Peptides against a protein of PDB entry 6FRK. Designs and how they scored, part 292

Target 1, 411 residues: chain A of PDB entry 6FRK
Amino acid sequence: NEEVLNAMLKEVCTALLEADVNIKLVKQLRENVKSAIDLEEMASGLNKRKMIQHAVFKELVKLVDPGVKAWTPTKGKQNVIMFVGLQGSGKTTTCSKLAYYYQRKGWKTCLICADTFRAGAFDQLKQNATKARIPFYGSYTEMDPVIIASEGVEKFKNENFEIIIVDTSGRHKQEDSLFEEMLQVANAIQPDNIVYVMDASIGQACEAQAKAFKDKVDVASVIVTKLDGHAKGGGALSAVAATKSPIIFIGTGEHIDDFEPFKTQPFISKLLGMGDIEGLIDKVNELKLDDNEALIEKLKHGQFTLRDMYEQFQNIMKMGPFSQILGMIPGFGTDFMSKGNEQESMARLKKLMTIMDSMNDQELDSTDGAKVFSKQPGRIQRVARGSGVSTRDVQELLTQYTKFAQMVKKM

## One batch from the design tools (peptide; made by RFdiffusion4, then SolubleMPNN)

Design b2_p28_5_s4 (from b2_p28_5, 13 letters changed)
Fold by OpenDDE base, seed 3:
Structure b2_p28_5_s4 (fold): chain B 411 residues (1-411), chain A 28 residues (1-28)
Amino acid sequence: as target 1 above (411 residues)
Amino acid sequence: DKYQELILKIFSDKELLDEFNELLKSLK
């Protein structure tokens, strides 16, 4: 039993290391799991694998919980949120995502660009803020981030903004000058929350980086970015351990909507490669997809129409970026949709839907839609003309549909 | 096409499909 336990723990430890979990945390987890597993219960014929998985899951949940309640903004107050993090961490993008999140929740939200070091920082923030219709402040002429931050905070306080987000300068490296600048800004604006933004893709460097920020500024919250890429987010555990601060949000892509409140259980499930079943549930519930039963029944009967495919594409489009949905399905590695191809994939879905919008009900509702088109090639030309695409694009769609319908028949 | 491969993967993996179906059932 101990040999079996050790073998299974070795596999779990390997998977956690491959998920960028810090080697010290993996060692500690292994010891804690060994201590938590009752070997007598393992002898009683319980599924040893499930027991180990549950023990691992429970210990990972503890590693993500710093034992500190996350800061939450107070409604009707002026909440100042300062962002800190390295250049390339996704900090500036995350400021816009957080601002948009609170704006959509009915908070009076604004953005301040106090990044004077990076050329075009203010233009980037302005572009993001304008696109999201978020009020913003910054300067093209002022070079002191303390002045910009102070003036911007004062302005938006006087205008009764509830959420005042301050983006600060990042550097490519941890430099003393960066930390002094952050401290000066923090002292000047007296933020209600300091958010450390961490790139999950830096792997084992997460601990040292997070610690360096916490040692200089009073980090109270963590946001982990780039969880849509190859990074399984194991570095997030290191950030929590180093900062003793909760993860409040995660960034799951480059789009402004690729941002969600941190949930411990879904995150750990994803980290273990079990998928984010709960997050998928929540997203599907938010979509009020009442028609999923009818689809499931059709799929059970091996029936799949072009309309059923269209409805699935609509569901995917409503759930947001396809990468997020995929990252929620167990066994779909985060790698399936590389970040750069997400917009292209969504554009492709939209193109396919536009082609189907030019189909008639007979074509859409046929259990063999491809055969309807093959028997009457003039339908392909009609649909192509109606949707403004080539006959080849319609044929590609029908080829895709045929592959889907064949899989559904094999279910 | 990555999207085709994806839906193909979701639908070709019976365990994933069953989990997805269980998920959809739990949404009720």
Scores: peptide ipSAE 0.009, ipTM 0.326, DockQ to the pose 0.036; fails the geometry check
Fold by OpenDDE base, seed 2:
Structure b2_p28_5_s4 (fold): chain B 411 residues (1-411), chain A 28 residues (1-28)
Amino acid sequence: as target 1 above (411 residues)
Amino acid sequence: DKYQELILKIFSDKELLDEFNELLKSLK
């Protein structure tokens, strides 16, 4: 039993290291997992793998939880959010994403460009802000970021903005001058929150970078960027450990809407390659699929009708972006559905549902729907005419249904 | 069809299938 435990822990540790989790955290995790596992319970024939996975998951959740409640903006107040981070971390893009997130939630949001070092920083922010219809402030002539930040914050406070985001200069290297500038800006504007933006792709360097920022400025929140399907999330754990600050959001792509609130369980599940089963459960439960009991019971009996498939398509459509659902399934990377493919997939589902809307109850409720159509080919022609599709499209639907029904029978 | 590919992937992997079945059970 101990050998099996050690082998599984070795695999988990390897996977975590490959996911850019800091070696110190991986060692600590291994020790904590070993201490949390009751070897006597493992002897009782319990699923050793599940127990180890649960213990690993629990310890990873602890590593992502700094024990500090995330700062949240107060509605109707002026909330100043200062962004800090290295050049190339996605900081400027993340400022725009956060501003857009709050704007879509009905917050009066604005952006300030206090990056005086990078040529075109203000133009880039202005371009992003204008596309998102977010008010912005900056200067082409003022070189002191303290002046720009102070004037911008004062302006937007006077205009009763609720979310005031200040972007600062990034550097390629940790320069003392950069940290002094950040401190001067922070002292001048007195931010309610300081957000460290970190690129997940920098791997093992995440800890050292995050620590260097925390040692110089009072980082209170972390945003992790470039968490696409290839992004190793392990650097996020290092950032939390170094900053002792919660991850509040993640950037999942280049688009302004590729931004979501951080959820611990989904993130850890994804990090382990387990998907986001809990988030899928939660999302499915949020759908108030009370009617799913009957479906689950049918599925348990190997029964699957065209109506059951229709209801599943409705559920998928209600669950929102299919990419988010897929990213929640274990072993499905977020890359499985590029955004372009999601709209196409939803359009295909809607087309299939339109075909099924032209079916009668006998066809929909048959446990062998494909056989009903095969016995009476005139039904295919009727459904095709009713839905405005080809007989081939109906046959393709029936072929898909048959594959599904065969899978359900194997369940 | 990506949904079909998804379902095929879930149902082709016994571990994913077991997890999916546990998910379905938890929805009860």
Scores: peptide ipSAE 0.005, ipTM 0.302, DockQ to the pose 0.035; fails the geometry check
Fold by OpenDDE base, seed 4:
Structure b2_p28_5_s4 (fold): chain B 411 residues (1-411), chain A 28 residues (1-28)
Amino acid sequence: as target 1 above (411 residues)
Amino acid sequence: DKYQELILKIFSDKELLDEFNELLKSLK
């Protein structure tokens, strides 16, 4: 039993290291898991794998909890939020995402570009802000970020803005000059929250970077970006450990709405390759799929019609980008559907739905739809003509349906 | 079909199937 435990822990540790979790944290987690597992309870025939996974999950949840409550903006007050982070971290994009998030919630939100170092920083912020209809401030002529930040904050305070987001310069390297500039800006504007933006794809470098920021600037919140890529976000654990600050949001793509409040359980599930079950549930519940209960009851009874399949395709189409849905299903990493494959997959679903739109109620509502078509082959030809597809395409759909219906019958 | 491959993968793996079933139950 101890050998099996050690083998399974080795696999988990390898997977966590491959997910960019810091080696020190992985070692600590391994010892904590070993101490938390009762080997006698494991001998009683409970699924040893599930027990280890649960223990690992519990210890990872502790690693993302800094033991401090996240800062939240106060309604009807002026809340100044300063962003800090390296160049390429997604900081500027994240400022726009956060501004859009609060604006959609009915907060009077604005953006300030205090990045004077990067050519075109203000143009990029202006483009993003204009697209999202977010008020913005910056300068093409002022080179001192302290002046820009101070003037912008004063302007938007006088205009009674509730959320004032300040984007600062990012550097390629940890330079003392960057930290001095950040301190000068922070002292001038006196932010209510300082947000460190971290790229999840930098892997093992996350600890050293997050520590360098925390040692110089009073980071109070963390945002993790690029969780849509191959990075499982293990570096986020290093950022929390180094900054002692909570993760407040995550960036899950390039779109302005690819931004969500941080949830511990979904994040850890994704890190472990278990998917985002909670986020999938939330998204499905937000869709008000009134017929989900009826479908679940039919599935439990081994009933699955072509109409039920059609409704499922409609639901998938309503859930948004199929890649995001798939990335939320356990064991389906973000790699399962490249962006190119999503449009093709959606086009394929639409084609299948178009075929089903040419079916009659008897065909759609039959508990044995494949048998209805097999008994009367003329139905296949009618549906093919009605949908503008080949008889082969209809037969492929029916073959697909039959496989699904057989799976449902085995459930 | 990527969706079929998906569903086939979910239903071929007992652990994924169990998780999928728990997910479906939580959607009630």
Scores: peptide ipSAE 0.006, ipTM 0.311, DockQ to the pose 0.036
Fold by OpenDDE base, seed 1:
Structure b2_p28_5_s4 (fold): chain B 411 residues (1-411), chain A 28 residues (1-28)
Amino acid sequence: as target 1 above (411 residues)
Amino acid sequence: DKYQELILKIFSDKELLDEFNELLKSLK
């Protein structure tokens, strides 16, 4: 029994290490799981794998909970939120995402660019803020970030803004001068919250980076970025462990809407490759796919047309990055979430839709679309010519449709 | 939500999920 437990724990530990979970945390988790598992209960024929998975899940939930309540802004007050993080962490983009999130919630929100180190930082923030219709402040002439931050905070306080987000300079390396600048800005503006923005793609370096920031600046919140399928999110555990601060939001892509409040259970489920059914449900509900009732009724009756397939592809395309959808589906590993594979998958879906755009209503609405084309091969040639594709591409679409229609008949 | 039920049905059935996964792999 102990050998079986050790073998299963080794597999889980390997998977967690492959998910960029820090080696020290994985070792501690292994010990905690061993201590939490009653070996006698495992002898009783309970599914040992499920017990280990449940114990691992519980211990991971504890690792993402620092035991500290997240700061929340107070309505009707002036809340100053200072952002800190390395260059390339997605800090500036995350400032805009957070500002947009609060603006959509009916908060009077603004952005301040106190990044004087990066050429074009203010232009980038201005561009993002203008697209989102968020008020912004910065300077092209002032080089002291303390002055810019102080003037911007004072301006927006006087204009009764509720959420005042201050973006600071990021550097490529942990330099003492960066931390001194951040401390000077923090002392000048007296932020209500300091948010550390971490790139999840830095993997095992997450702990050292997060610790270096926490040792110099009073980080109270963490935002993890680039959870768009390249990073498995294990670095987030390292960030929480090092900062002792809660993760408040996650960045899940490049769009301003690719920003979500942190939820512990969905995050751990994704980390373990169990998918995010709850997040998928939330995402589907946000899309207001009201027009799908008729499709669902057809699917329940085992009816599936090429038009129904086209509408499903439109729905998938509307759900946002195909990677995000796939990453929400249990059994779709994080490897399916690679940006390269997503663009290729979306291009392939768009190609299939372009082929279907060359079909007539009789072909699209047939309950046996594949048979309509098989009976009259001239239809395949017409569709191929109309869409600028090979007859093979049309046959491949019909083969995929047939596979889907067979799956629907089994439902 | 009937769509939610359908999605849950696809994802609760391992055979349907495997077929769906194969289909989506073929779309890549």
Scores: peptide ipSAE 0.000, ipTM 0.345, DockQ to the pose 0.120

Design b2_p28_7_s1 (from b2_p28_7, 12 letters changed)
Fold by OpenDDE base, seed 3:
Structure b2_p28_7_s1 (fold): chain B 411 residues (1-411), chain A 28 residues (1-28)
Amino acid sequence: as target 1 above (411 residues)
Amino acid sequence: SEKELEEAKKKYPELARLKEILRELSEL
């Protein structure tokens, strides 16, 4: 009924505001969702909740879609990418992450440090670039960022680099001097793409910040950083709305590999917290795995066993790029991906499965598998011996299971 | 693990709540 819909839309609006989504966007979403819901179709016995959720999800997807295709570099061309953003936004780290991302994809990539304002900016870039084996340019003596950017771009163009990333100065606040410097650099190097780097942890300030950059320079792409932290991700919607520019990547930590291409559906799903189970359910449904209905029904009832976790790990191993799938498992996303490359994550998952292969059906099928082991500590020692691992490794698995089961139960 | 999930839920309490609301919106 319209009252129930209005109550739920109020809760959605509250959660979106708590997630640092701009109040104007939340109001617009509420009206769009209300207009997209056919109350007559809801009266016909269609699952009202699924309709509301689908409508909310669809409108959030539209909020992160600027209607503009993301710029992509052209192979065999010299692509100049200028980075802009405040100090502390993770801009310099993000330059290195993007350079490393393209280098790993077989692009001839380089970095230019045109940050003359921050003491040690060039040393930081040099350290990151050297560690990643990325060619770099900068100066310890030149103080004009326009000169450094121009010389560096010319040098790397002459050396036939395909991806030329220019890191610019940041300030602690939006200052006219910063914007004039950015405009002068942009005019001198004529970048093929201007990337605005935004810290998602700034919350409601995301819109005003993103707008201030877009009003001064032709921002064509957005990268959102610190989405591994307490950043609620709603600032990403504000950045897209203000810049009219797509989010191209997200930063999910401090490691050079803590960087992924932006995907609208997984991001909205994660922002909505739906991500982990629905994206798992959708991918599990895409895999056409015969036993999926029973698992989905258990998950809906907040039941999750060690066997259900094992089956999910099997499903994950059957799905291609492991990093994208682990990020969809509640409580596994950050700690499993941050600990190494995709192969190391797969090896770790395979180790966890090998530990579970040494469990009995009573342990695997218990609705509280961790409690079965806590009541009888001799089970941990048996499983550890059977799988050739330490009792600590079994305790870590049980700890991971308990976390996952608590997520499923709160779902 | 229970601690990493509690830490993830402490890290994203509003996302967990938005998940719950949207789960509550999917089960309607």
Scores: peptide ipSAE 0.050, ipTM 0.574, DockQ to the pose 0.028; fails the geometry check
Fold by OpenDDE base, seed 2:
Order: sequence, then C-alpha cells, then structure tokens
Structure b2_p28_7_s1 (fold): chain B 411 residues (1-411), chain A 28 residues (1-28)
Amino acid sequence: as target 1 above (411 residues)
Amino acid sequence: SEKELEEAKKKYPELARLKEILRELSEL
C-alpha cells in the first residue's frame, strides 16, 4: 500500500515538474500530501486514486491561494493599475486585454504608455488601443516615464476614467535601473494596484523572476500570460509563491479576448488534466441559460428543434473563443485545439446560423425539422436561395441537426 | 477523472449537453 502511494505520488510529482511547477513547491506538496493521506482509511477499500487526487488538488489549491484577497477596482472611482514585467512577458498586450475586459463590463477605461525604452512601444500600444476603441496616452518626444505616467494619469483622472492602466518599460534582464524606474513611476502615480505580468513559458525561471520583482516593487497582483492549451501552468504557482500575490487574470492566446479572470479550482483542475469544469459551469451560468428553462425542459423531454440548435450556437458564440470553451471541458483541451483553427470553427457556426436565419418559424420550431424539409423539398431550395448557399449546404445542416436531435434523445 | 466528470454531468446536465454539442461541432 505505501509502495503504491509512493509510486502514485512520484507520478504526480513528475507531472507537476513537467508542468513547470517549482521543484521546492513539488517537494513541499509531496510531503503535505503524504501527511494528509490517512493510510488506514486507504486500507478500508476507499479509492486510493481518488483520495490521492483529492489530497493533491487540495494542496495545489493552497499553493495558488496566497491567503490575500485580490484587489478589485471600485466602481465610480479612479483606479490606477500599474503593469510591471520583463520584455516579452506579454505586458503591453495584457494591458490592452485588461482594459478591454473592463470596457466590456461597462467601465470607463484608458491606457497609458510609459515605456520610453523600447522603440515603437507607444505605436504598439496605440495600435492595440485603437483596435479595441480604448482611449490612450503616451509621448513620442518625452523620454521620462515618470512625466508621461504622471501627465497621463492626471489627464484621465480629470476626464473621470475609472480604470487607468499604466504600461511600463520592460527589460531583457533584471536590471537595477529598471526597478528604480518602476519605483519612481509607482511613487509618482500612486497606483491602487501593481500587476506583475509573467510569461508561463519561461518554466522554472518563473520563481526567480517573480521574486526579483516582488523584492523591488510592491507587486499586489499577478497576471500569467501564454497559458494556451499547451502552456505549462506550473509557473503560475511559482509566481504566487514568490510574490505572495494572487493571480487575477490569465492570458490564453494572442487575441484581445484571449483573457479570463483567474479561478483557482478550474486552473488546478486543468493543471491536473481534469479539465475546467467549474469555469465551464461559470461561463454557462454567465450565459444566463436559466433564462432558457424552456430549452432545458425541452431537452429533458428529448425534444430538440432547429431553433434550439440556433440558440445553442448563439450561446457558444457568446461564451467567447471556442478554443477556451473546449479547453475547459475535461478531455477536450489537447486534441481539439490541434485539429482546427478557432476562426474556422466560428465561421462554420456563423454559416450554419445564416442558413437558419432563412428558415421560417414552422421549420425552426418543428420537433422533427429534418422531416419537415424531407416532406417538402421546395423548403430546402427556398432556404438555400435566402441564405446564398447551395441546397447541399442546407442538407448538410439538416444532417447535423438530425445527429444532434438523436443525441438529445439519448440523454 | 471520468467519475468526477460523470458526477459533474449528473449535477449539471446542461454542461453535459453543452459538451456533447461541442463534441458534435468538433466533428464538423
């Protein structure tokens, strides 16, 4: 029994190390898990695997929880958020993602470029901000980041902005000059939150980098970038441990919407290959699918219409990037991301919806939509003409609908 | 685990349905 436990703990430790969890944290976790497992309870025929997984999960949750409540902006106040991090961490892109996130939530958001060191930093920020329709400030002539940050913060405070994000200079190395510059900017603008942006792809270097920033500036929040479906999440644990600061958001791609609030349980579940069931639940709940009690009730009775399929496609589109949704479902994360461009999958969904937009209520609300079309083939030709597609495209949609309706009947 | 997923599917039948919808969409 103890040999089996030690073997399973070794596999878990290997998987965590392969996920770029810091070696010290993995050792501590192994000891904590070994102490939390009652070997006597395991002898009673309890599922040893489930017990070990639960103990590992519980200890990983503790490693991601710094015991400090994450800072949250106050509505109707001016909240200054300063970004710090190395060059290439995705800091500038993450500033735009965070601003866009708050803008979509109805916050008056703006961006300040206080990166005077990198040529084209302001142009990059301006390009990202303009694409997202986010107000921005910066200079082509001012070389002092303190002046730019102070002027920009003052300007946007006077214009009653609620979220004021300041992007600072990155460096390739942990240079004292960078930390002095960051401290001078922080002292001048008095940020309500300092966000350290970390690239997850740097692996075991995450701890040392995060610690170097925390030792020099009062980092209060962490954002982890490049957490794509293949990204090793273990660097996030290292960042929390080093900064003693909560992860507030994660970046999951290159797009401005590849950005999500950090959730501990989902993240650990994903790290363990269990999938993000809770984050999927929360995204599904955010869709207010409860307003679809009628759909849930129809689906409980094995009824599924073309309208019900259309509404599900609308829901999927509202959930954001399809890759993010699938990457949250246990067992879908790795294989689904490899086979299709997300944009292609979304384009296919939009095409199917456009075909359904040319259907009438009798066709959409039929419990046997495929049979309605099979009985009156002239409907297929009407829908094809209305949507600008071939009769074959409409038949393919009806074939897909029939597969879905058969699945719903088996549930 | 498959069992935790099955328990989650029982607790959240909407998620189970969404998963199956997403699966069939992946096959398109």
Scores: peptide ipSAE 0.000, ipTM 0.244, DockQ to the pose 0.111
Fold by OpenDDE base, seed 5:
Structure b2_p28_7_s1 (fold): chain B 411 residues (1-411), chain A 28 residues (1-28)
Amino acid sequence: as target 1 above (411 residues)
Amino acid sequence: SEKELEEAKKKYPELARLKEILRELSEL
């Protein structure tokens, strides 16, 4: 029994290390989880695996919660938010995402580009700000970021802006002069919040980088970027541990809308590759997919009809945003459906359903629906006319159905 | 990893099926 526990803890530790969680945090978590289980095993005849998963989940939740209340802007006040982070962390893009997030909530928001080091930083910020209709400030000629930041903050304070976001030059760990410049900017503008932007893909370097920023400036918030990609997000735990600052937002893609408030529980569930199995089970239970037993039985018997596919599309549409469903399934990254692709995918599902609405019961309930259409091509033309689509669109649906029905027969 | 996917398929055959279903549905 202790050997099985130690083996499972070793697998969890390996998975966390592969998720870019810092080795010190993984060791501490292993000890805390072992101590928690030894106490709970004395108290309850619970399944050891569920206990391990729950203990790991609780300890990861504690690692993401620094016990500090996140800073929030005050309505009707001038709130200065300074961004700091490495070059390539997505800092400039994240400034625009945060500005757009507050603007959509009815805040008077603006952007300042105090990145004088990177060529084209101001052009990039200006392009993003202009697309989002966000007021911006910067210079093509001023090279002192302190002057630009001070003038921009003063300008937007005088214009009664509520959210004033300052983007700074991206830094590398070895450039003490650049950290001093960052401190000079912070001292000049006296920000209400300093946001450290971290790239989730930088792996085991996250702790040492986050600490280097916190040792120079009073980082009060963290934003994690590039959680769309193959980044397992374990570096975010290292950032919170090093900065003692809460994660306030996450970047989940390239689009300006691919930005959301951080939620601890969904993030940890995703990090463990557990998905929101509970939330999926709860959503499956809320949907009263009691009729899914009949579908699961049909799938077990290798039977899958066009009607069964239609009912599945209805269930997916009822479950809400497909990105939320996929985010609940273990090993489906947020990559599978960008928010732009979600509306397009939902429109595609609706189009497929509209094609199936023009099918008859003999076509829908056939165990080989594609063969019914192949034997009588006039059915394809009828369905195409009834649904207002091309005969090609109906053939594509039938081809997709055939692939799916063949997979179900192999299951 | 393919091995983690196979182990997940063995441990949660319904979820693995649902995952494969949803993967195929996302490719539609």
Scores: peptide ipSAE 0.018, ipTM 0.323, DockQ to the pose 0.123; fails the geometry check
Fold by OpenDDE base, seed 1:
Structure b2_p28_7_s1 (fold): chain B 411 residues (1-411), chain A 28 residues (1-28)
Amino acid sequence: as target 1 above (411 residues)
Amino acid sequence: SEKELEEAKKKYPELARLKEILRELSEL
């Protein structure tokens, strides 16, 4: 029924608008989905909802593909990467994240601060670079960003750096003076790639911002930041459409490791609230949970210790914000992404780990840890005193452990 | 999709367990 299709498409359009997808793109998607759905080929009994969701998914995947191959650095060459974007976009933090990403992959990477406008920009870059052990260049006295960028690029070229990242001045407004400065820097250093950094949280303003940059500067790549917030990332589609440039990375938090290569299908799945199964698998594989073959074998045998639970909490803590992990699991809605519940959940895990840090090896490695504590109540009092918690908090942990151990035995 | 989730659960049983652990942790 065309009326049912139109009602469902209206719900999808509303959900996409609430996900910060640009109104023009939503309208185009609606027309494309309506043309792609053959109502006559709707086999009697196929869930019309699933067909519409699949058609929407396919059209969103096409909107994220600019039809242009992403630039990639060449090994053994000098690759100059210039960053552009508004103040507050996360540009400076993203420069450090990208530098750290390439450094961890064995690239000789450096950072240049050509932001002379913002007081303390160079100190912020130094602080981030020093924490990550990344070489950096900048000036406290030179006010011309062209001079700083040129000298820094020349220095690091002469020192045989492979990845040379140049951070530029951000402005609060799209000012012609900002774009002129960016053009002068770009002309002086001749970058191999110009990266536009966009804040996903600006919602419907993403198109206008991205277009203004593309109209003035030869943007070749996009990085989207603040995808850990309330922004569902629909603004990323607007940036791709306006710049005709691929998204190469996404920033998923405040930490230097909250940075990942952009993957189209996981991103669209997350945007639709389907979860990011692939990104969760990749994070699980990156954590080398395979080094926990011993834990996987114990879990296969229905064995679960307090140490095994502690190691799982450490792994969860290493995966980053608990909200990101939950937001990657299909069926965990956006309600679990509340910053309040995340900090509370992480604080709770850290409290449980602190209680377990006061346990001995006999207690941690027992296949019946709860029974060890039940037989000798003095152990509960010792652990409570050692961790600075109540005996009730230790009993709650043991109750939780018992619940987990029972689940593992039923698996 | 439910099918992709079932295929992921079959291919990555450790991921299915991690998801269950995370579910239980979120309900705590």
Scores: peptide ipSAE 0.006, ipTM 0.306, DockQ to the pose 0.086

